Peptides against a protein of PDB entry 6FRK. Designs and how they scored, part 71

Target 1, 411 residues: chain A of PDB entry 6FRK
Amino acid sequence: NEEVLNAMLKEVCTALLEADVNIKLVKQLRENVKSAIDLEEMASGLNKRKMIQHAVFKELVKLVDPGVKAWTPTKGKQNVIMFVGLQGSGKTTTCSKLAYYYQRKGWKTCLICADTFRAGAFDQLKQNATKARIPFYGSYTEMDPVIIASEGVEKFKNENFEIIIVDTSGRHKQEDSLFEEMLQVANAIQPDNIVYVMDASIGQACEAQAKAFKDKVDVASVIVTKLDGHAKGGGALSAVAATKSPIIFIGTGEHIDDFEPFKTQPFISKLLGMGDIEGLIDKVNELKLDDNEALIEKLKHGQFTLRDMYEQFQNIMKMGPFSQILGMIPGFGTDFMSKGNEQESMARLKKLMTIMDSMNDQELDSTDGAKVFSKQPGRIQRVARGSGVSTRDVQELLTQYTKFAQMVKKM

## One batch from the design tools (peptide; aimed at target 1 F332 T334)

Design b2_p23_4_s1 (made by RFdiffusion4, then SolubleMPNN; from b2_p23_4, 15 letters changed)
Fold by OpenDDE base, seed 3:
Structure b2_p23_4_s1 (fold): chain B 411 residues (1-411), chain A 23 residues (1-23)
Amino acid sequence: as target 1 above (411 residues)
Amino acid sequence: SDSVKTLEELLKKIKELKKYLEE
């Protein structure tokens, strides 16, 4: 029994190391799991694999819990949020994502560019802010980030902004000059929250980087970026352990909407390759798919119309990048959708929807839409002309619909 | 072909999740 436990723990430890979990944390987890598993319970014929998986899951959940409640902004107050992190961490993009998140939640939000070191930092922030219709502050002439940050914070406080986000300078490496500048900015603006932005793709370097920031500035929150890539997210555990600060958000892509509140259980499930079922459920619920009770009822009866397919395509498009949704489903490996395939997949869905926009209600609401078109081929030609596509494109759509409808009938 | 299979599996999983939320 102990040999079997040790062999399974070795396999789990290897998988966690391959997921960029820090070697110290993996060793600690191994000892904690070994101590939590009663060998007597393993003797009772319980599924040893499930028991070990549950123990591993429970210990990973503890590793992402710093034992500190996450900071949350107070409504009707002026909340100053300072961002810190290395160049290339996605810090500037994450500032815009967080600002847009709070703006969509009805917060009066603004952005300050206090990055005087990186050429074009202010132009990049201004472009992102303008696209999202977020008020911004910065300077093309002032070189002192303390002055820019102080003036910007004062301006937006006087204008009764509720969320004031300050982007700071990054460096390519940990440098004393960067940390001194961050301390001077923090002392001048007295932020309510300091957010450390970490790139998940740096792997085993996450612990050392996160510790270096926490040792110099009072990091209270962590945001992990680039979780849409090849990064398995194990570096996030290292950041929490080093900073003793909660992960508050994750960046899941390049789009401004590719940003979500951190959830422990979905994240650990994804890290273990179990998929993010809860995050998919939350995204489905955020889409207010409540109007889908009628659709669910039809699907329970094995009915699936072209309109039902159209509504599902709208839902997929609203969920954001298709790769993120697929990466949340167990068994869909991240490898299947290169970023290029995602835009192409969304363009294909939009093309299919445009074809369906040229269909009439009788065609859309038929429980056998393909048979309606097969009985009257003139309908295919009408829809093709109306949508500006070939008759072949309409036939391909009907073939896809028929496959879906057959699958729904078998469910 | 592969995009259709992927979308079929996605819709299947969405339906399974909806059932799980109603239980």
Scores: peptide ipSAE 0.000, ipTM 0.262, DockQ to the pose 0.128
OpenDDE base, seeds 1, 2, 4, 5: peptide ipSAE 0.000, 0.000, 0.000, 0.000; ipTM 0.242, 0.241, 0.271, 0.235; seeds 1, 2 fail the geometry check

Design b2_p23_4_s2 (made by RFdiffusion4, then SolubleMPNN; from b2_p23_4, 16 letters changed)
Fold by OpenDDE base, seed 3:
Structure b2_p23_4_s2 (fold): chain B 411 residues (1-411), chain A 23 residues (1-23)
Amino acid sequence: as target 1 above (411 residues)
Amino acid sequence: SDEVETYENILNLIKKYEEYLKK
């Protein structure tokens, strides 16, 4: 029994190391799992594999729970949130994502760019903030991040902002000058929360990096970025262990909406390659796919219209990045959608929808939409003119529709 | 090809979800 347990634990430990879980945490987990498994209960005919998986899952859940309640903003108060992290961690993008998240929830949110080190930092923040209609502050002339942060915080406090997010300078590595600057900014603005932004793709370096930040500034929250990539997120465990701070959000792509509250169970399930069935269910429920019973019934009968395709494109767009959806499905690897292809795919879907917006009900509701257009080529020219696209673009849409309709007929 | 495969996967997901809700 102990030999079987040790063999199975070796496989799990290998998989966790391949998931960028720190070797110390993997060793600790192995001993904790061994201590938690009753070998006598394992002898009684229980599925040994399920018991070990459950024990591993339970110990991983403990590793992402620092036993500290996550900071939450107080409604009607001025909450100052300072962001810290290395350059390339996704810190600036994450500031915009967090601001947008709170704005969508009806919080009065703003952004401050206190990154004076990186050329174009303020322009990047301004561009992101303007696109999201988030008020912002920064300077092109002031070089002291303490002055910018202090003035920006004061301005937005006086304007009764509820969420005041301060982006700080990053560096390529842990540097004393960075930490001193962060400490000076933190002392000046007295943030209610300090958020450490960590790139999940740095793997085994997560522990040392997270510790270096926590040793210099009072990190109270962690945000993990780039979980849409090849990074399996094991570095997040290292960040929690080192900072003793909860993960509050995760960044799951490049879009401003590619940002979600951290959920422990789904995250550990994904880390173990079990998928995020709960998060998938939640996203599917948020889409009100119950209204799609009629669509599913049509699909079962091999009926598929241009309207049905339009509704599916709307659903895809509402679900957010398709990579996130696929990455929630057990057995769909993260590799299926290259990162660059997702925004392009959404832009393409939106273009296709714009073409369909110029179609009439007869064209949209036809069980053979392509045949309607083939019989009357003047329809293609009308739709092309109405949507401001080429006749070729309309023909490409009809070709795609025909492919989908053929697939639905085979289902 | 990738868009078609993507759409098939979504449809299969919706079908699996319906089967889950019926349980």
Scores: peptide ipSAE 0.005, ipTM 0.279, DockQ to the pose 0.142
OpenDDE base, seeds 1, 2, 4, 5: peptide ipSAE 0.000, 0.000, 0.000, 0.000; ipTM 0.278, 0.274, 0.273, 0.254; seed 1 fails the geometry check

Design b2_p23_4_s3 (made by RFdiffusion4, then SolubleMPNN; from b2_p23_4, 14 letters changed)
Fold by OpenDDE base, seed 4:
Structure b2_p23_4_s3 (fold): chain B 411 residues (1-411), chain A 23 residues (1-23)
Amino acid sequence: as target 1 above (411 residues)
Amino acid sequence: DDLVETLKNILELIKKLEEYLKE
């Protein structure tokens, strides 16, 4: 039993290391899991793998909990939020995402660019802010970030803004001069919250970076970016451990809406490759798939029409980026659909729907749609002409439908 | 083939989600 446990723990530890979880945390987790598993309960024939996974899940949940309550803005007050983090962490983009998040919730939100080190930082922030209709402040001439931050904060306080986000210089490396600048800015503006932005893709370097920031500035919150790529987010555990600060949000892509409040359970589930079943359920429920019961009942009876397929395609299109849906499915990594493949897949779905828009109710509602078309080949030509596609494209759709309907009949 | 496989996976997921919501 101990050998089997050690073998399974070795596999889990390897998977966690491949997910960029820090070696020290993986070792600690291994010992905690060993201490939490009663070897006598494992003898009772329970699914040993499920028990180990559950123990690992519980210990990972503890690792993302710093035991500190996340800061929240106060409604009707001026809340100053200072962003810190390395260049390339997604800090500037994340400032805009957070501003947009609060703006959509009815907060009077603004952005300040206090990054004087990077050429074009203000233009980038201005572009993002203008696109999102977020008020912004910055300078093309002032080189002191303290002056820009102070003037911007004062301006927006006087204009009764509730959320005042200050973006700072990130630099390429941990330099003492960066930390001195951050301290000077923080001392001048007296932020209510300091947010450390971390790139999940830096892997094992997350701990050292997060610690270096926390040792110099009073980081109170963490935002993890680039969780849409190959990064499984194991570095987030290192950031929490090093900063002793909660993760408040995650960045899940490049779009301004690719930003969500941090949820512990979905995050750990995704980290373990279990998918985000809860977030998928929430998204499915938000879609008001009220007709899902009727569809599911038809599917249980092995009935599947071209209309049922059309409705499924409409539902997929309503769910938004297919990559986000797939990334919530257990065993489908974010890599399954590159951004290029997603647009192509959506274009293919839209093409198929356009073909079906040229079908009549008899064709759409037939339990054997392929047989309706096979008996009267003139229907294929009509649909092809109506949708502006080849007869081959219609035949390919019918072939796909037939394959799918056969699978539904076997379910 | 990728679309059919994707739809299969979605349906299998919906089925698993239904089973999970009934537990």
Scores: peptide ipSAE 0.010, ipTM 0.368, DockQ to the pose 0.134
OpenDDE base, seeds 1, 2, 3, 5: peptide ipSAE 0.010, 0.007, 0.008, 0.007; ipTM 0.335, 0.295, 0.382, 0.355

Design b2_p23_4_s4 (made by RFdiffusion4, then SolubleMPNN; from b2_p23_4, 13 letters changed)
Fold by OpenDDE base, seed 1:
Structure b2_p23_4_s4 (fold): chain B 411 residues (1-411), chain A 23 residues (1-23)
Amino acid sequence: as target 1 above (411 residues)
Amino acid sequence: DDTVETLKNILKLIEELEKYLKE
């Protein structure tokens, strides 16, 4: 029994290390899981795998909980939020995402660019802010970030803004000069919250970087970025452990809407490859896919047309990156679609839709579209010519449609 | 819940699409 437990724990530890969980945390988790598992209860015929998974899940949940309540802005007050982080962490993009998140919730939100080190930082922030219709402040001529931050905060306080986000300079290296500048800005504006932005793709370096920031500035919140398909998010555990600060949001892509409040349970479920059913439900509800009563009724009656398939492909494309959707489904690992495979998958979907764009209403709305084409092979040749594809590509689409239609009939 | 059923249907469609994408 102990050998079996040790073997299973070794597999879990390997998977967690492959998920960029820090080696020290994995070792601690292993010992905590061993201490939490009663070997006598494991002998009683309980599903040993489920018990170990549950113990691992419970200990991972504890690692993500710093025991500190996350800061939240107060409605009707001025809330100054300072962002800190390395260059390339996604800090500037995350400032815009957070501003947009609060704006959509009816907060009077603004952005300040206090990054004077990076050429074009203000143009980037201005571009993002303008697209989102978020008020912004910055300078092309002022080089002191303290002056820009102070003037911007004062301006927006006087205009009764509720959420005032300050983006600071990021640097490629942990330079003492960066930390001094951050401290000077923090002292001048007296932020209500300091947010450390961390790139999840840096893997095992997350702990050391997060610690370096925490040791220099009063980091109170963490945002983890680049949790798109490839980043398994194990670095988030390292950030919490190092900063002793909660993760408040995660960035899940490049779009301004690819930003969500951090939820512990869904995150750990996803990290373990259990999927994120809650996040999938939230995404479907955001898309108002439920308003398609006509589709639901057709599916209930076992009817599925080529048009219904086309509409589902459009819905999948609207849900965002296909890899992210798949990564929310239980049993679909985050690695299922590499970035290359995602673009290829989206290209395949677009190709299928382009083939269907060359179909007529009789073909699209038939309850047996494949039979319509089989009875009149000239339709396949017409569609192939219209879409610029081979007759084989059209036949492959019809074969897939038939598989889908058969599944819907069995539902 | 019609939403959950719709989700299940979309998920099944995604699963079959994945099989197609692996082929």
Scores: peptide ipSAE 0.023, ipTM 0.396, DockQ to the pose 0.045
OpenDDE base, seeds 2, 3, 4, 5: peptide ipSAE 0.009, 0.007, 0.008, 0.007; ipTM 0.369, 0.309, 0.325, 0.292

Design b2_p23_5 (made by RFdiffusion4)
Pose (drawn by RFdiffusion4):
Structure b2_p23_5 (pose): chain A 374 residues (1-38, 47-273, 303-411), chain P 23 residues (1-23)
Amino acid sequence: NEEVLNAMLKEVCTALLEADVNIKLVKQLRENVKSAIDNKRKMIQHAVFKELVKLVDPGVKAWTPTKGKQNVIMFVGLQGSGKTTTCSKLAYYYQRKGWKTCLICADTFRAGAFDQLKQNATKARIPFYGSYTEMDPVIIASEGVEKFKNENFEIIIVDTSGRHKQEDSLFEEMLQVANAIQPDNIVYVMDASIGQACEAQAKAFKDKVDVASVIVTKLDGHAKGGGALSAVAATKSPIIFIGTGEHIDDFEPFKTQPFISKLLGQFTLRDMYEQFQNIMKMGPFSQILGMIPGFGTDFMSKGNEQESMARLKKLMTIMDSMNDQELDSTDGAKVFSKQPGRIQRVARGSGVSTRDVQELLTQYTKFAQMVKKM
Amino acid sequence: AEEEIEELAELMQELRELTEEAE
């Protein structure tokens, strides 16, 4: 049985290593689902599913904008990850939700960058800012957020150039662009086909600049996006959106369950009964209930107080014979009145007859009356 | 605590009266 756990466990470790999941997290997840584990494919895959939900959970809720206030969003990520594409996908998303959205092109390096964001904004009917001539992105971003602030826009999305960590020149310029415009949220856009080099770059981005949200693009293809577990752990940020194509409307919010599945592959007879059950539990205590001075009108009249401390176990064979629908019903007496066929099965395996209940049903009706009167 | 015992003694008295009437 120890060999059936390991053959089926190394087959999921290969399923995650093929899904570009970091080898550090696969080796760690393997011994986490091994230590926490101490119709067969369900008792195993349910334990694997709960262990994955433990990893995709960063514990941090997403940054959401406020209507009627200026929200500046700054995009960061590697070269070619889809920042300019996801810039228009997001401005189009909020603009359709009713936000005064605008775009700014703070890329002064990549050829045809302003022309790219201009044509994506021209198509989606979204205001845009940038420059063919201005070579300083700190100047383009500052003079753009200033313009769209004096025009009272609510979503101001600043696009930046691609950068990698070994370029300290572009990492300083990213920190200065973030310090000039002071964004309310910084989004780390990552390609879904990224391999093992993801945790190092995503961590260096978190160190130089404050990353609060992560977007995973190019998920409409074969890439399952296992590199996102290493960006969530590095940036401490949740995934808010995913990209699912080249167009502007190929964009939707991140849901954890489908991504993990792809990455993996009035008084009733019942109340009359419980009140009785507590009066029998407090039943050997009936002599305490006759204590009160001037209140002892009677005590154990006609000896019938002894069987009121004996009827509740026989009535419990009826509850033992009851399932969760009759037991958890608001009116435990209405489930059997409509279907007196349930009065025969309660009588079979519990040894009580269907006759005994007629005297009980009268005793029930009188008890149900005096509580609605209570 | 005394009031809870009074209320349960009243309920027990009512059950006796109902048993006498039923009989």

Design b2_p23_5_s1 (made by RFdiffusion4, then SolubleMPNN; from b2_p23_5, 11 letters changed)
Fold by OpenDDE base, seed 1:
Structure b2_p23_5_s1 (fold): chain B 411 residues (1-411), chain A 23 residues (1-23)
Amino acid sequence: as target 1 above (411 residues)
Amino acid sequence: ELEELKKLAELRKLLEELREEEE
């Protein structure tokens, strides 16, 4: 029993380390999970494997919860949000994404460029803001970020803006002069929230960077960027641990709409490769794919067929960034994103669709498609022959379908 | 990157197998 627990925990710990979870947090998780299981095994006679999974999930949820309520803007007030972070963290892009998010929610939102260090920072912000029709302020001639930030905040306060986002200079290195400038800006504008923007792709460096910012600036919120299908979510855990501040949003790509509110359970589910069906439904609804209302309604009722999976694949191919959407589908996220570019992922999806094109209506429309094939193995051979694939390829498809259908039934 | 993704896939597979044993 203890050997099995230790083996499973070793696999979990290895995968979390590969997901860029900080080694200290992984060790703490391992100890907490062991302690939790030792206590629960004494009480419940439950399946040990379930208890381990549940304990791992619970402890991961605790690692992303700083125990502090996230700041939220107050409607009808002037809310000043200051952004801080290193150059290349996606800070400037994230300012535009957050501004666009609030604008779409009916907030009177504006952007201020107080980055005087980077040549073309104001032009970049202006381009993004203009595309999104967001009012902006900045200077081509003023070199003091305190003056620009103060003038911009005053202007937009006088114009009764509700959300005033201030982008600051990001430097390549943690320089004391950057932190001094950030403190001067913060003191001048008195922000209601300071948002630290962190790039998830920096891996194990997330803790040290997040700590360096928190030690110098009163970071109250974290946004994690570059959580696309290639980025490891473990940096988010490091950011929370180092800043003791909640993650409020995540950036999931380069588009202005590749930005979502942070949800703990979907994030942990995605990190653990269980997919994000809720995020997929939300994304499908945001894209106004009218043809998917019937699919969403079936998913809400725990019904999922091979035809529903086929239709979902057709929709994914229409929805644009294929890697992001596949990353939200249980069982497909890692296998499709891990093995290649977007084109290879599309080729795999097309292969799966070609296998399903060789299925009959009874097979496609069954709420237990895997059982239809398991009862009559000759169906697997027929479908394999019809689609020009191996019986193994058909079995792999049915395994993926079964996994997804089980997840849908538990929703 | 490929080895890390394989172990994430193995973890996912393990967690999925754990969920399948839940049913």
Scores: peptide ipSAE 0.000, ipTM 0.284, DockQ to the pose 0.017
OpenDDE base, seeds 2, 3, 4, 5: peptide ipSAE 0.000, 0.000, 0.000, 0.000; ipTM 0.271, 0.268, 0.265, 0.253; seeds 2, 4, 5 fail the geometry check

Design b2_p23_5_s2 (made by RFdiffusion4, then SolubleMPNN; from b2_p23_5, 13 letters changed)
Fold by OpenDDE base, seed 4:
Structure b2_p23_5_s2 (fold): chain B 411 residues (1-411), chain A 23 residues (1-23)
Amino acid sequence: as target 1 above (411 residues)
Amino acid sequence: EEEKLKELRKLLEEIEKLREEEE
């Protein structure tokens, strides 16, 4: 039993290391999991894999909980939010995403560009802010970020803005000059929240980076960026551990809407390749797919048509990048997101829809669409010709539909 | 809600299998 436990823990530890989880955290997690698993309960024939997965999940949930309540803006007050982070962390983009998030929630939100070090920083912020219709402040002539930040904060306070976001200079490396500048800005504007922005793709460097920021500035919140299909997000655990600050949001892509409130359970599920069920619920609910009560009712009755499948493909296409959707679904491992170009997955889905566009209403609305095609093979040839695909491609689609319809009938 | 998700999950599992069969 102990050998089996050790083997399974070795696999989990390897997967966590491959997910960019810090080696120290992985070691600590391994010991915590070993201490939490009663070996006597494992002897009773319980699914050892499920017990270990549950223990690992529980310990990962503890690692993303700093035990500190996240700061939240106060309505009807002026809330100053300072952003800190390295160049290339997605900090500037994340400022715009956060501003847009609060603006959509009905907050009077603005952006300040206090990045004087990077040429074109203000132009980039201005472009993003203008596109999102967010008020902004910055200078092309002032070189002191403290002056820009102070003037911008004062301006927007006088204009009764509720959310005042200050983007600061990033550097390519952890340099004392950067930290001194950040401290001077923080002292001048007295922010209500300091947000550290971290790129999830930097892997094992996340701990050292996050610690360096926390040791110099009073980081109170973390935002993790580039949690797209390539970043496994293990660095987020390192950021929480080093900063002792909660993750408040995650960036999931390049679009201004690719930004969501951090949820612990979904994030850990995604990190383990278990998917984000809750985030998928939220996205499905945001899409107002509630008009599919008729579909749900049909599915509850074990009815599933080719039209129902087509409508679901349309819904998936509306949910955004296929990798993001897949990464939210339990059973879609990180391997599926890593192997597939999002564009290729969307092209495949669009091809399937194009095949179905060549089907007639009798074929689409049949509760046994595959049987309709099997009884009259000439239908396959018609659909193949109409959609410009092979008869094999149509048969593959029908095989899938049949697998689906069988799963729905078992529900 | 859980049933909607279970169905969406199944839909996506079959899309995954298609992808694995084409690879």
Scores: peptide ipSAE 0.007, ipTM 0.307, DockQ to the pose 0.078
OpenDDE base, seeds 1, 2, 3, 5: peptide ipSAE 0.005, 0.000, 0.000, 0.000; ipTM 0.278, 0.290, 0.239, 0.245; seeds 1, 2 fail the geometry check

Design b2_p23_5_s3 (made by RFdiffusion4, then SolubleMPNN; from b2_p23_5, 14 letters changed)
Fold by OpenDDE base, seed 1:
Structure b2_p23_5_s3 (fold): chain B 411 residues (1-411), chain A 23 residues (1-23)
Amino acid sequence: as target 1 above (411 residues)
Amino acid sequence: ELEELLKLRELLEKIEELRKEEE
């Protein structure tokens, strides 16, 4: 029994290390899981795996909980939020995402660019803010970030803004000059919250970086970025452990909407490759996919047309990157996101849709679309010519459709 | 909601199977 437990814990520890969980946290988790599992209560082998998974899940949930309540802005007050982080962490993009999030929630929100070090920082912030219709402040001539931050905060306080976000200079290295500048800005503007922005893709370096910031600046919140890529999010555990500060939001892509409040349970579920059923339901509901009652009814009757397939591809494209959607589905774990070129999957769906755009209503609305084309091969040539593809590409689409239609008939 | 999710899952699974058959 202990050998089996040790083997299973070794597999879990390997998977957590591959998910960028810090080796110290993995060791601690292994010890905590061993102490939490009573080997005598482990009746059946199937129950053993589930019990270990549950124990691992429970201990991971504890690792993302710093025991400190997250700061929240107060409605009708002026809330100053200062952003800190390395260059390339996604800090500037995250400032815009957070501003847009609060604006969509009906907060009077603004952005201040206090990054005087990076050429074009203010132009980048201005472009992002203008696209999102967020008020902004910065300077092309002032080189002191303290002056810019102070003037911007004063201006927006006088204009009764509720959320005042201050973006600071990033550095390529943890330089003492960066930390001194951050302290000077923090002392001048007296922020209600200091947000550390961390790139999840740096893996095992997350702990050391997060610690270096916490040791110099009073970090009260963490935002983790680049959770759309190869980063499995294990660095988030390292950030919480190092900063003793809660994760408040995560960045899940490059779009301004690719930003969500941190939820512990979905995050740990995704980290373990269990999927995010809640987040998928939330996304499905946000897209009003429920209005497809007609499609659901057809599918219940074993009917599936080329048009129904086209509409499903449109829905998938509206949900965002195919890899993100798959990564939210149980069983489509982190390996699917790592192997899936999102652009290639989207390009493939677009190609299939372009082929279907060259089909007529009789072809699209047939309950046996493949048979319509098989009876009149000239249709394949017409569609191929209309969509600029080979007859083979059209035949491949029809083969795919047939496989789907057969699956729907078995439902 | 669950039925839609299941259908979406099955659709996505099948798209991915078809992708792997082409590689």
Scores: peptide ipSAE 0.000, ipTM 0.254, DockQ to the pose 0.094
OpenDDE base, seeds 2, 3, 4, 5: peptide ipSAE 0.000, 0.000, 0.000, 0.000; ipTM 0.246, 0.264, 0.256, 0.258; seeds 2, 3 fail the geometry check

